# Ledger of designs, part 86: peptides against a protein of PDB entry 1IK9

Target 1, 211 residues: chain A of PDB entry 1IK9
Amino acid sequence: MERKISRIHLVSEPSITHFLQVSWEKTLESGFVITLTDGHSAWTGTVSESEISQEADDMAMEKGKYVGELRKALLSGAGPADVYTFNFSKESCYFFFEKNLKDVSFRLGSFNLEKVENPAEVIRELICYCLDTIAENQAKNEHLQKENERLLRDWNDVQGRFEKCVSAKEALETDLYKRFILVLNEKKTKIRSLHNKLLNAAQEREKDIKQ
Target 2, 207 residues: chain A of PDB entry 1IK9 as posed
Amino acid sequence: MERKISRIHLVSEPSITHFLQVSWEKTLESGFVITLTDGHSAWTGTVSESEISQEADDMAMEKGKYVGELRKALLSADVYTFNFSKESAYFFFEKNLKDVSFRLGSFNLEKVENPAEVIRELIAYALDTIAENQAKNEHLQKENERLLRDWNDVQGRFEKAVSAKEALETDLYKRFILVLNEKKTKIRSLHNKLLNAAQEREKDIKQ
Target 3, 195 residues: chain B of PDB entry 1IK9 as posed
Amino acid sequence: MERKISRIHLVSEPSITHFLQVSWEKTLESGFVITLTDGHSAWTGTVSESEISQEADDMAMEKGKYVGELRKALLSVYTFNFSKESAYFFFEKNLKDVSFRLGSFNLEKVENPAEVIRELIAYALDTIAENQAKNEHLQKENERLLRDWNDVQGRFEKAVSAKEALETDLYKRFILVLNEKKTKIRSLHNKLLNA

## One batch from the design tools (peptide; made by RFdiffusion4, then SolubleMPNN)

Design b2_p14_4_s1 (from b2_p14_4, 11 letters changed)
Fold by OpenDDE base, seed 4:
Structure b2_p14_4_s1 (fold): chain B 211 residues (1-211), chain C 211 residues (1-211), chain A 14 residues (1-14)
Amino acid sequence: as target 1 above (211 residues)
Amino acid sequence: as target 1 above (211 residues)
Amino acid sequence: SIEKELEEKVEKSL
């Protein structure tokens, strides 16, 4: 079971924050339980998959698109954009919501709710769910923070090894070239020395031939 | 201002989850506001820094230790260990809590609360705070998840660069030595050739002298 | 000799 609680403002009671709870199995399309509370009273209704399908048909809207609008309206609350307006009659227990576009407002859905006999139980359960969700999110946050700190350490360790490898490569190249030049120059000097000895020997032989 | 909400069970109403809200400025030691609710009624009291000090003195407990126990009792709820028991009289609005150790139970503190005239407002505000806390924790969770994914990418990138650097260092060393040996062997061959020419020139001169 | 050290290093790197 999945659940979402959102703050809403009823058009009839704009000064009183209401809470809209929606509970469903796997997908909102399969039907849901809706609960409304003002912190004193509560109202609950069950919406079937067939009712969702009928509302989509009555709207001439594709079911997946309609469910997408239900998800935005009911699970995201009004959002910061006041795109959805909520209406509720406490007398009739009739709940309906509208989508407000710039030039067009239309009813998105309507539900009959029932007044809960013991609203305190619904409110307590709602608060319990909020507290459990906070605890779960905190535990996940602490876990992610520890993982983040681990990954940062691991990154720094590899970065430091990489920098050492770069420096070691440059140092190796420089050292090898220096050693190479030294040995090469020694051999060049030896070659020059041997060439001079050959020239001298040839000059001596030319002197010996000339008596 | 800091705030914590916890579930508690009252000894008088063990079947009804109560919610204990504590609000304070910077430190619990500076005083706090305590709110109790059952989802229908609410009770609030203010505890001053002087009352906290007096309760610590009456307990013959060091203030920092006492505040530490208050923090465990009031901010952590009963915890999973039932170490703290909460008592409340709705008639007297007297709230007290005990610490239960294996062989010793003692009163940790007591407060006079006042029944809130409009409990629905307190409950709505409490639910709002829970929903805000959920939203903040979710946003932080999403941020930490993105950072975690970033750090993992960055780690993989540096690791791959490091491995390439290691391989490039080994390849460089091998290439430089190969080139060095080739040039060195050329010079060694030239030296040997020049030595042989010197020996031949000396042998020819010895033949010319014997002739 | 540096030459011998270089020869030995090449042999190890082959």
Scores: peptide ipSAE 0.018, ipTM 0.839, DockQ to the pose 0.250
Fold by OpenDDE base, seed 1:
Structure b2_p14_4_s1 (fold): chain B 211 residues (1-211), chain C 211 residues (1-211), chain A 14 residues (1-14)
Amino acid sequence: as target 1 above (211 residues)
Amino acid sequence: as target 1 above (211 residues)
Amino acid sequence: SIEKELEEKVEKSL
């Protein structure tokens, strides 16, 4: 079961933050349980997949688009101000909400709720869920933080190895060229020495032929 | 102001989860506000630094150690089972808690609370704080996740550069040695050719002198 | 000697 709690403001009670809990199985389209509370009273209703389909049909809206609007209205927490207006009558237990566009407001959905006999139990369970969610998110944050610190260390280690490899490559090239130049110059000197010996021998032979 | 909400069980009402909110300025030692709720009623008390000092003195406990025990009792959420026992009388509004050790239980602290006239407001504010904390923790989680993904990419990029640098170093060494061998062998061949020319010239001169 | 090591590597490559 998935759950989302959001704070909402009712048009009839704009000074009192209400909490809207929505709970569903896998998809919101398959139906959901809605719970409203003001911290004193609570109201619950079950919305079926058939009711969602009927509301979409009554609005002449494509079901996937309608469910998308339900998701925005009911699950998006305090979204940007005034896009959705929530209404609830404590007398009729009738909950409805409207989407406010620049030039048009329209009713997006309506639900019959029932007053909970023991609201304290619902409120306690809601607070427990919030505290459990905080604890889970804290554990995830600590895990991600430790992983981030690990990855940063691993990055620094590889970066340091890479820099050493670059420097070692340049040093290797420089050393090999220096050594090669020494050996090559020795062989060039030997070639020059042998050429001079050949020239001297040829000059001596020309002298011996000329007695 | 710092705040922590924990679920606790009262010895008098073990079947009903209570919520203990503690709020303080920077340090718990400087005093705190305690709020207890069962989701229907709420009770609040202010504990001063002087009261904390007096409780530490009455216990003959060093103040820093006592504050450390307060922090464990009041802020550590549902710690391991039964280390702290919480007691509250709704009639006297007297809240006290005990530390349970294997061979000794002792009263760690006691607070006079006052019943809140409008518990719904306190409960709504408590739920708002929980929802705000969830939203902040979600934003931190998303940030840490994006940073983790960034660091993983950066690590892979440097690792790939490092592997290429290692391979390029080995290839450079191999290529330089091959090129050096070719040039060196050319010079060795030239030296051998010049030596043979010198030997032939010397043999011709010995023939001309014997003539 | 580095020269000898280079010469020996040249001789082994021959």
Scores: peptide ipSAE 0.018, ipTM 0.839, DockQ to the pose 0.521
Fold by OpenDDE base, seed 5:
Structure b2_p14_4_s1 (fold): chain B 211 residues (1-211), chain C 211 residues (1-211), chain A 14 residues (1-14)
Amino acid sequence: as target 1 above (211 residues)
Amino acid sequence: as target 1 above (211 residues)
Amino acid sequence: SIEKELEEKVEKSL
């Protein structure tokens, strides 16, 4: 089961933060349970897949687009620009919400809720879920932090080995060229010496022929 | 202000999860506010630095050790082994807790609480704090995840460059040796040819003298 | 000497 809790403000009680819990299985399209609380009372309603389909049809909206709007409204609260307005009557237990755009305001959905007999249990469970979510997210953050520290160490180690490899390549090239220049110069000196010996032997032979 | 919310079970109501909020400024030693709630009622008490010092003295415990025990009891709930037992009387508003060890059970601390007139406001604020903490931890999680993915890409890039540098070093060494072998062999061939010319010239001169 | 090792490597390649 997936769950999201949002803060909402009701048009009838704009000074009192309410909490809207939505719970669903895999997809919001398959239906969901909504729970509204003010921290004293709680109200719950079940919305079926058939009701979601009917509301989409009544609005002449494509079902996937309608579910996308439900997700924005119910899982994100009013949104960053008060795009969604929420209404609830404690008398009728009727919950409805509107989408407010510059040139258009329209009802997006409506649900009948039932007052919970033991709101304290629902509120305790909601707080438990929040505390569990905090603990899970903290554990994940500690894991990711340790992994980031590991990856940073591994990066620094490989970077340092890479720089040493570049320097060692340049040093190897320089050392090889120096060693080869020495050997080549010795062979060039020996060739020059042998040429001089040949020239001297030819000059001596020309002297011996001239008696 | 720092804050921690814990689940606790009361000896008088072991079936009902209670929530213990502790709030403090910088250090728990400087004093704290405790709020207890069952999701319907709330009770609050302020514990001063002087009360913490007095409780440590009454227990004949070093203050830092006592604050360490307070932190374990009040910020972690019962702990993983039910090390701390919590008691609260709704009638007297007296809260106390015990540390349970194998051979010793002792009272660790006690506080007088006051019943909150509007528990719904305290509960709403507690839920708001939980939701804010979830949002902050989620944002931190997303940041750490993106940084982890960046560091992994950077590591793979440097690792691939390092492997290419190693291979390029080995290839450079091999290529230089091959080129130098060719040049050295040419010089050795020229030296051998010049020695043969010197030997032939000496043999011809010895023939000319015998004639 | 490195020269002798280079000379020997050159002689073995011959």
Scores: peptide ipSAE 0.019, ipTM 0.838, DockQ to the pose 0.658
Fold by OpenDDE base, seed 3:
Structure b2_p14_4_s1 (fold): chain B 211 residues (1-211), chain C 211 residues (1-211), chain A 14 residues (1-14)
Amino acid sequence: as target 1 above (211 residues)
Amino acid sequence: as target 1 above (211 residues)
Amino acid sequence: SIEKELEEKVEKSL
């Protein structure tokens, strides 16, 4: 089961923060449980997939688009505050919410809730879920931080090896050229020496022919 | 102000999860506010730095060690569950906790609390703090995840450049050796040709002298 | 020596 808790303000009690818990199996469109609390009382209701489909049809809205609006209204928490207005009557246990557009407001959905007999259990479970979520998120943050530190070390190690490889490539090219110039100069010196010996032999032969 | 909320079980009501909120300025040893709630009622008390120092002295414990035990008892939440036992009387508003060691249990601290007149406000504020903490930790998790993905890309880019540099270094060495062998072979061929010309010139001179 | 190894490689190629 997935769960989201959001803070909301009711039109009837705008000074008192209320909490809206929505719980669902895999997807919100398959139905959900809604729980409202003011920290003293709690109210709960179940919305079926058939009710969601019927509300979409009554609105002449495509089901996926309607579920997308339900997600924004019920799960966003501190979305842009004034786009959705929440209403609840404690007497009738009727919860409804409206979408406020620039020139028109319309009712997006409505739910019949039931007053919870033991609101303290609902509130305790809600706080437990918040504390569990905090602990899980903290453990994940610590893990991600350690992984970032590892990746940064690994990057620095490879970067340092790369820089050494670049420098070693340039040094290798320079060293090889220097060594080859030495060997080549030795062979050029032998060629010059042999040419001089040939010239001397030709001059001696020209002297011996002239007797 | 720093704050930590922990779940605890009271010896008197072990089936009902209670919540212990501790709030402090910079360090726990400078004093703190303690709030206890069961999701219906709430109790609060203030513990001064002087009371913490007095409790450390009464226990014949060094203040830093005592504050270290307070941190474990009051802030750890789901630490190893049975090391600290919590007691509270709703009639006297007296809260005390014990440290359980293998062979001995001792009272670590005690606080006089006051029953909160409007527990719903305390509970709402506690839930608000949990939701704010969740939102902050989620934003931090998303940031750290994006940073991990960046660092992994940067690592792969440098690793790929490093591998190309290694291969290019080996290829450069091999190519330079091949080119230099060709040039040296050309010079060796010239040396051999000049030696043969010298030998022929010597043989011709020996024929001319015998003539 | 790389020089000697080059000379030997050049001698073997000859």
Scores: peptide ipSAE 0.018, ipTM 0.839, DockQ to the pose 0.826

Design b2_p14_4_s2 (from b2_p14_4, 10 letters changed)
Fold by OpenDDE base, seed 3:
Structure b2_p14_4_s2 (fold): chain B 211 residues (1-211), chain C 211 residues (1-211), chain A 14 residues (1-14)
Amino acid sequence: as target 1 above (211 residues)
Amino acid sequence: as target 1 above (211 residues)
Amino acid sequence: DIEEKLEKEVEKAS
């Protein structure tokens, strides 16, 4: 089961933060349970896949687009633009929400809720879920931090090996050229010496022919 | 202000999860506010630095060690070993906790609490703090995930450059040796040719002298 | 040509 808790403000009680819990299996489209609380009382309702489909049809909206608007309204809380307004009557247990567009507000959805007999149990379970979520997120954060530190070490190690490889390549080329020049100069000196011996032998032969 | 919320079980009500909030400025040693709730009622008390020091002295414990035990008891919840047991009387508003050692349990501390007149406001604020903490931890986790993905890309890029550098170094050495052998073989051929010319010139001179 | 470059460097060193 997936769950999201958000804070909302009711039009009737704008000074009192309310909490909206939505719980669903796999996808919000397949239906959900909605729970509203003010920290003293709680109200719960179940919305079926058929009700979601009917509400989309009544709005003449494509189901996927409607579910996308439900997700923004119910799972995000009042986004920073107050694009969604929430209304609840404690007497009728009727919850409805509107989308505010630039020139027009329209009802996006409505739910009949039931007052929970033991609101303290719902509130305790909600707090437990928040604490569990915090603990899981902290453990993930610590893991990601340790992995980040490992990756940074591994990067520094490879970077240092790469820089050494570049320097060693340049040094190798320079050293090989220097060694080759030494051997080549030795061979050039032998060639020059042999040429001089040939010239001397030719001059001696020319002297011996001239007697 | 720093804050920690933990779940605890009271010896008197082991079936009902309670929540223990501890709030402090910079260090727990300088005093703290303790708040207990069952999701319906709330109780609050303030513990001063002087009370913490007095309790450490009464226990004949070094203050830093005592504060370390307070931190484990009050901020960790019931750790998996139930090393700490919590007791609260709703009638007396007296909260006390014990440390269970292998053969002995002893009272670690006690606080007089006051029943909160508006528990719903305390509960709402507690839930708000949990939701804010979740949002902050989610943002940190998303940031760390993106940074890990960046570091992994950077590592792969340097690793690929390093492997290319290693291969290029080996190829460079092999290529330079091949080219050097060609030039050296040319010079060796010239040396052999000049030696043969010298031998021929010596043989011709020996013929001319015998003539 | 590396051979020509090497020959020229050896000619300069000589």
Scores: peptide ipSAE 0.017, ipTM 0.839, DockQ to the pose 0.785; fails the geometry check
Fold by OpenDDE base, seed 5:
Structure b2_p14_4_s2 (fold): chain B 211 residues (1-211), chain C 211 residues (1-211), chain A 14 residues (1-14)
Amino acid sequence: as target 1 above (211 residues)
Amino acid sequence: as target 1 above (211 residues)
Amino acid sequence: DIEEKLEKEVEKAS
């Protein structure tokens, strides 16, 4: 089961933060359980897949688009732009919400909720879920932090080896050329010496022919 | 202000998860505010630095060690080993806790709490803190995940460049040796040819003298 | 020594 808790403000009680819990299986489209609390009372309702489909049809909205709007309204809380307005009557247990755009406001959905007999249990469970989520997210953060530290060390090690490899390549090329020049110069000196010996031998032979 | 919320079980109400909120400034040793809730009622007390010092003295415990035990008891919740037992009377508003070791159980501390008049406000604020903590931890997780992905890419890029550098070093050495061998062999061939010419010239001169 | 190695390889090739 997936679950999201959001802070909302009700039009009737704008000074009191309410909490909207939505829980669903795999997809919000398959239906969900909605729970509203003010920290004293709680109200719950179940919204079926058929009700979601009916609300989409009544609005003449494509179902996927409607579910997309439900997700934004019910799972994000009132975003910073007050795009969604929430209404609830404790007397009728009727919950409805509106989407406010620049030129148009329209009702996006409505649900009948039931007052929970033991709101303390629902509130405790909600706090437990929050604490579990904090613990899980903390463990993920610690894991990711340790992995980042590992990856940074591994990067520094390979970077240092790469720089050493570049320097070693340049040093190798320079050393090989220096050694080759030495050997080549020796062979060039030997060739010059042998040429001079040949020239001298030819000059001596020309002298011996001239008696 | 630092804050921690923990789940605890009271000896008097073992079936009901209670929440223990502790809030302090910089260090728990400087004092703290303790809030207990069952999701319906709330109780709060302020513990001063002087009370912490007095409790440490009454226990004949070093203050730093006592604060260390307070931190384990009050900020960790009942750890999996049931090392800490919590007691609360709603009638007396007396809260106390014990440390249970294998051979010894002892009272670790006690506090007088006051019943909160508007528990719903305290509960709402507690839920708000949990939701804010979740959002902050989620943002940290997303940041660390993106950084992890970046570091992994950077590592792969440098690793690939390093492997190419190693291969290029080996290829350079092999190519330079091959080129040097070719040039050196040319010079050796020229030396051998010049030696043969000198030997032939000497043999011809010896023939001309015998003639 | 690279020089000796080069000379030996040239002697083998030759």
Scores: peptide ipSAE 0.020, ipTM 0.841, DockQ to the pose 0.863
Fold by OpenDDE base, seed 2:
Structure b2_p14_4_s2 (fold): chain B 211 residues (1-211), chain C 211 residues (1-211), chain A 14 residues (1-14)
Amino acid sequence: as target 1 above (211 residues)
Amino acid sequence: as target 1 above (211 residues)
Amino acid sequence: DIEEKLEKEVEKAS
């Protein structure tokens, strides 16, 4: 089961932060349970897949698009953009929400909620879920932090080896050239010496023929 | 201001999860505000630095060690080790907690709490803090995840360059040796040719002298 | 050509 808790402001009680919990299995499209609380009272309602489909049809909206709007409204809360307005009557237990566009507001959905007999249990469970989520996120953060530190060490190690390899390649090229120059110079000197010996021998022969 | 919310079980109400909030400035040693809730009622108390010092002295415990025990008891909740036992009387508003060692339990601290007139406000604020903490931790997780992906890409890039550098160093050495062998073989052939010419010239001279 | 570079360096060292 997936769950999201959001802060909302009700038009009827804008000074009192309400909390909207939505719980669903796999996809919001399959239906969901909605729970509203003000920290004292709680109200719950179930929305079926059939109701979601009917609401999408009544709105002449494609189901996937409608579910996408429900997800934004119910799971993001009243985001900083004030795009969604929430209404609830404690007397009728009727919850409805609107999408505010620049020129038009329209009702995106409505639900009949039921007052929970033991709101304290619902509130405790909601706080428990928040604390569990905090603990899970903290554990994930610690894991990711350790992984970042590992990756950074590994990067530094390979970078240092790479720089040494570059320098060693340049040094190897230079050293090999120096060594080969020495050997070639020795061979060139031997060739010159042998050529001079041949020239001298030829000059001596020409002298011996001329007596 | 720092804050921690923990789940605790009261000896008097072990079936009802309570939430213990502790709030402090910089260090727990400077004093703290404690808030207890069961999701319906809330109780608050203030513990001064002077009271912490007095309790440490009365326990004949070093202040830093005592604060360390307070931190474990009040900020970790009843950890899975059941090391800390919490007691609260709703009638007397007296909160006390014990550390359970294998052979001895001792009272670690006690506080007089006051019942909050508007527990819903305290509960809403507590839930708001939980939701804010979740959002902050999620943002941190997303940041760390992106950083991990960056570091992994950077590592793969440098690793690939390093492997190419290693291969290029080995190839350079092999190529240079091959080229130098060709040049040296040419010079060695010239030396041999010149030596043979000198030997032939010497043999011809010896023939001309014997003739 | 590495041979020509080497020959030129040998000529300079010589």
Scores: peptide ipSAE 0.018, ipTM 0.840, DockQ to the pose 0.844; fails the geometry check
Fold by OpenDDE base, seed 4:
Structure b2_p14_4_s2 (fold): chain B 211 residues (1-211), chain C 211 residues (1-211), chain A 14 residues (1-14)
Amino acid sequence: as target 1 above (211 residues)
Amino acid sequence: as target 1 above (211 residues)
Amino acid sequence: DIEEKLEKEVEKAS
């Protein structure tokens, strides 16, 4: 089971934050349980897959698109952009919600809720779920933080090895060239010396021919 | 202000999960506000720094150690190891808690609470805080996840550059040696050729003398 | 020694 709790404002009670809980199995399309509370009273209703399909048909909306709107309205919370308006009558237990576009508002859906006899149990369970979610998210956060710290260390280690490798490559090139030049200059000196000896030998032979 | 909400079980109502909220400024030692709720009723009390000091003195406990026990009892929640027992009388609004060791239980502290007239407001605010905390933790988790993915990419990039640098260093050494050997062999061949010319010149001169 | 290694390799190529 999946679950989402969001804050909403009812048009009838704009000063009192309400909480909308939605619970479903795998997909919102398969139906869901909706729970509304003001922290004192609670109301619950079950919405079937058939009701979702019927509401989509009544709206002449494709089911996947309608479910997408339900997901935005019921799971996203009242995002700061008042795109969704929630209405509830405590007397009739009738819940309905509208999508507000700039020049057009239209009803997205409506549900009959039932007043919960023991709202405290629903509220306690809701708070428990919030606390469990906080604990899970904190544990995940700590895990991700430790992983970040590990990855940063590993990055620094490889970066340091890379920089050493670059420097070692440059040093190797420089050293090899220096050594090469030294040996080459020695051989060039020997070649020059041998050429001079050949020139001298030729000059001596030319002197010996001239008696 | 800092805040922590935890689930507790009262000895008087072990089947009903209660929620203990503690709010403080910077340190628990400076005093705190405690709120207890069962999802229907709420009770609040303020604990001053002087009361904390007095309770520590009455226990003959060092203040820092006592505050450490308060932190474990009141902020850690009832950890699964029933080390702390919570007692509350709704009639007297007297809250007290005990530390249970294997062979010894002792009272850690006690507070007079006051019944909140509008518990729904306290409960709504508590749920709001939980939802805000969930949202903050989710945003932090998403941030840490993105950072992990970045660090992993950065690590892979540097690792790949490092491996290329190692291979390039080995290739450079091999290439430089090969080139060096070629040039050196050319010079050695020239030296040998010049020596042979010198030997031939000497032999020709020796023939010319015998002639 | 790089020089000695180079000399040995030059000797081998010789």
Scores: peptide ipSAE 0.019, ipTM 0.841, DockQ to the pose 0.790

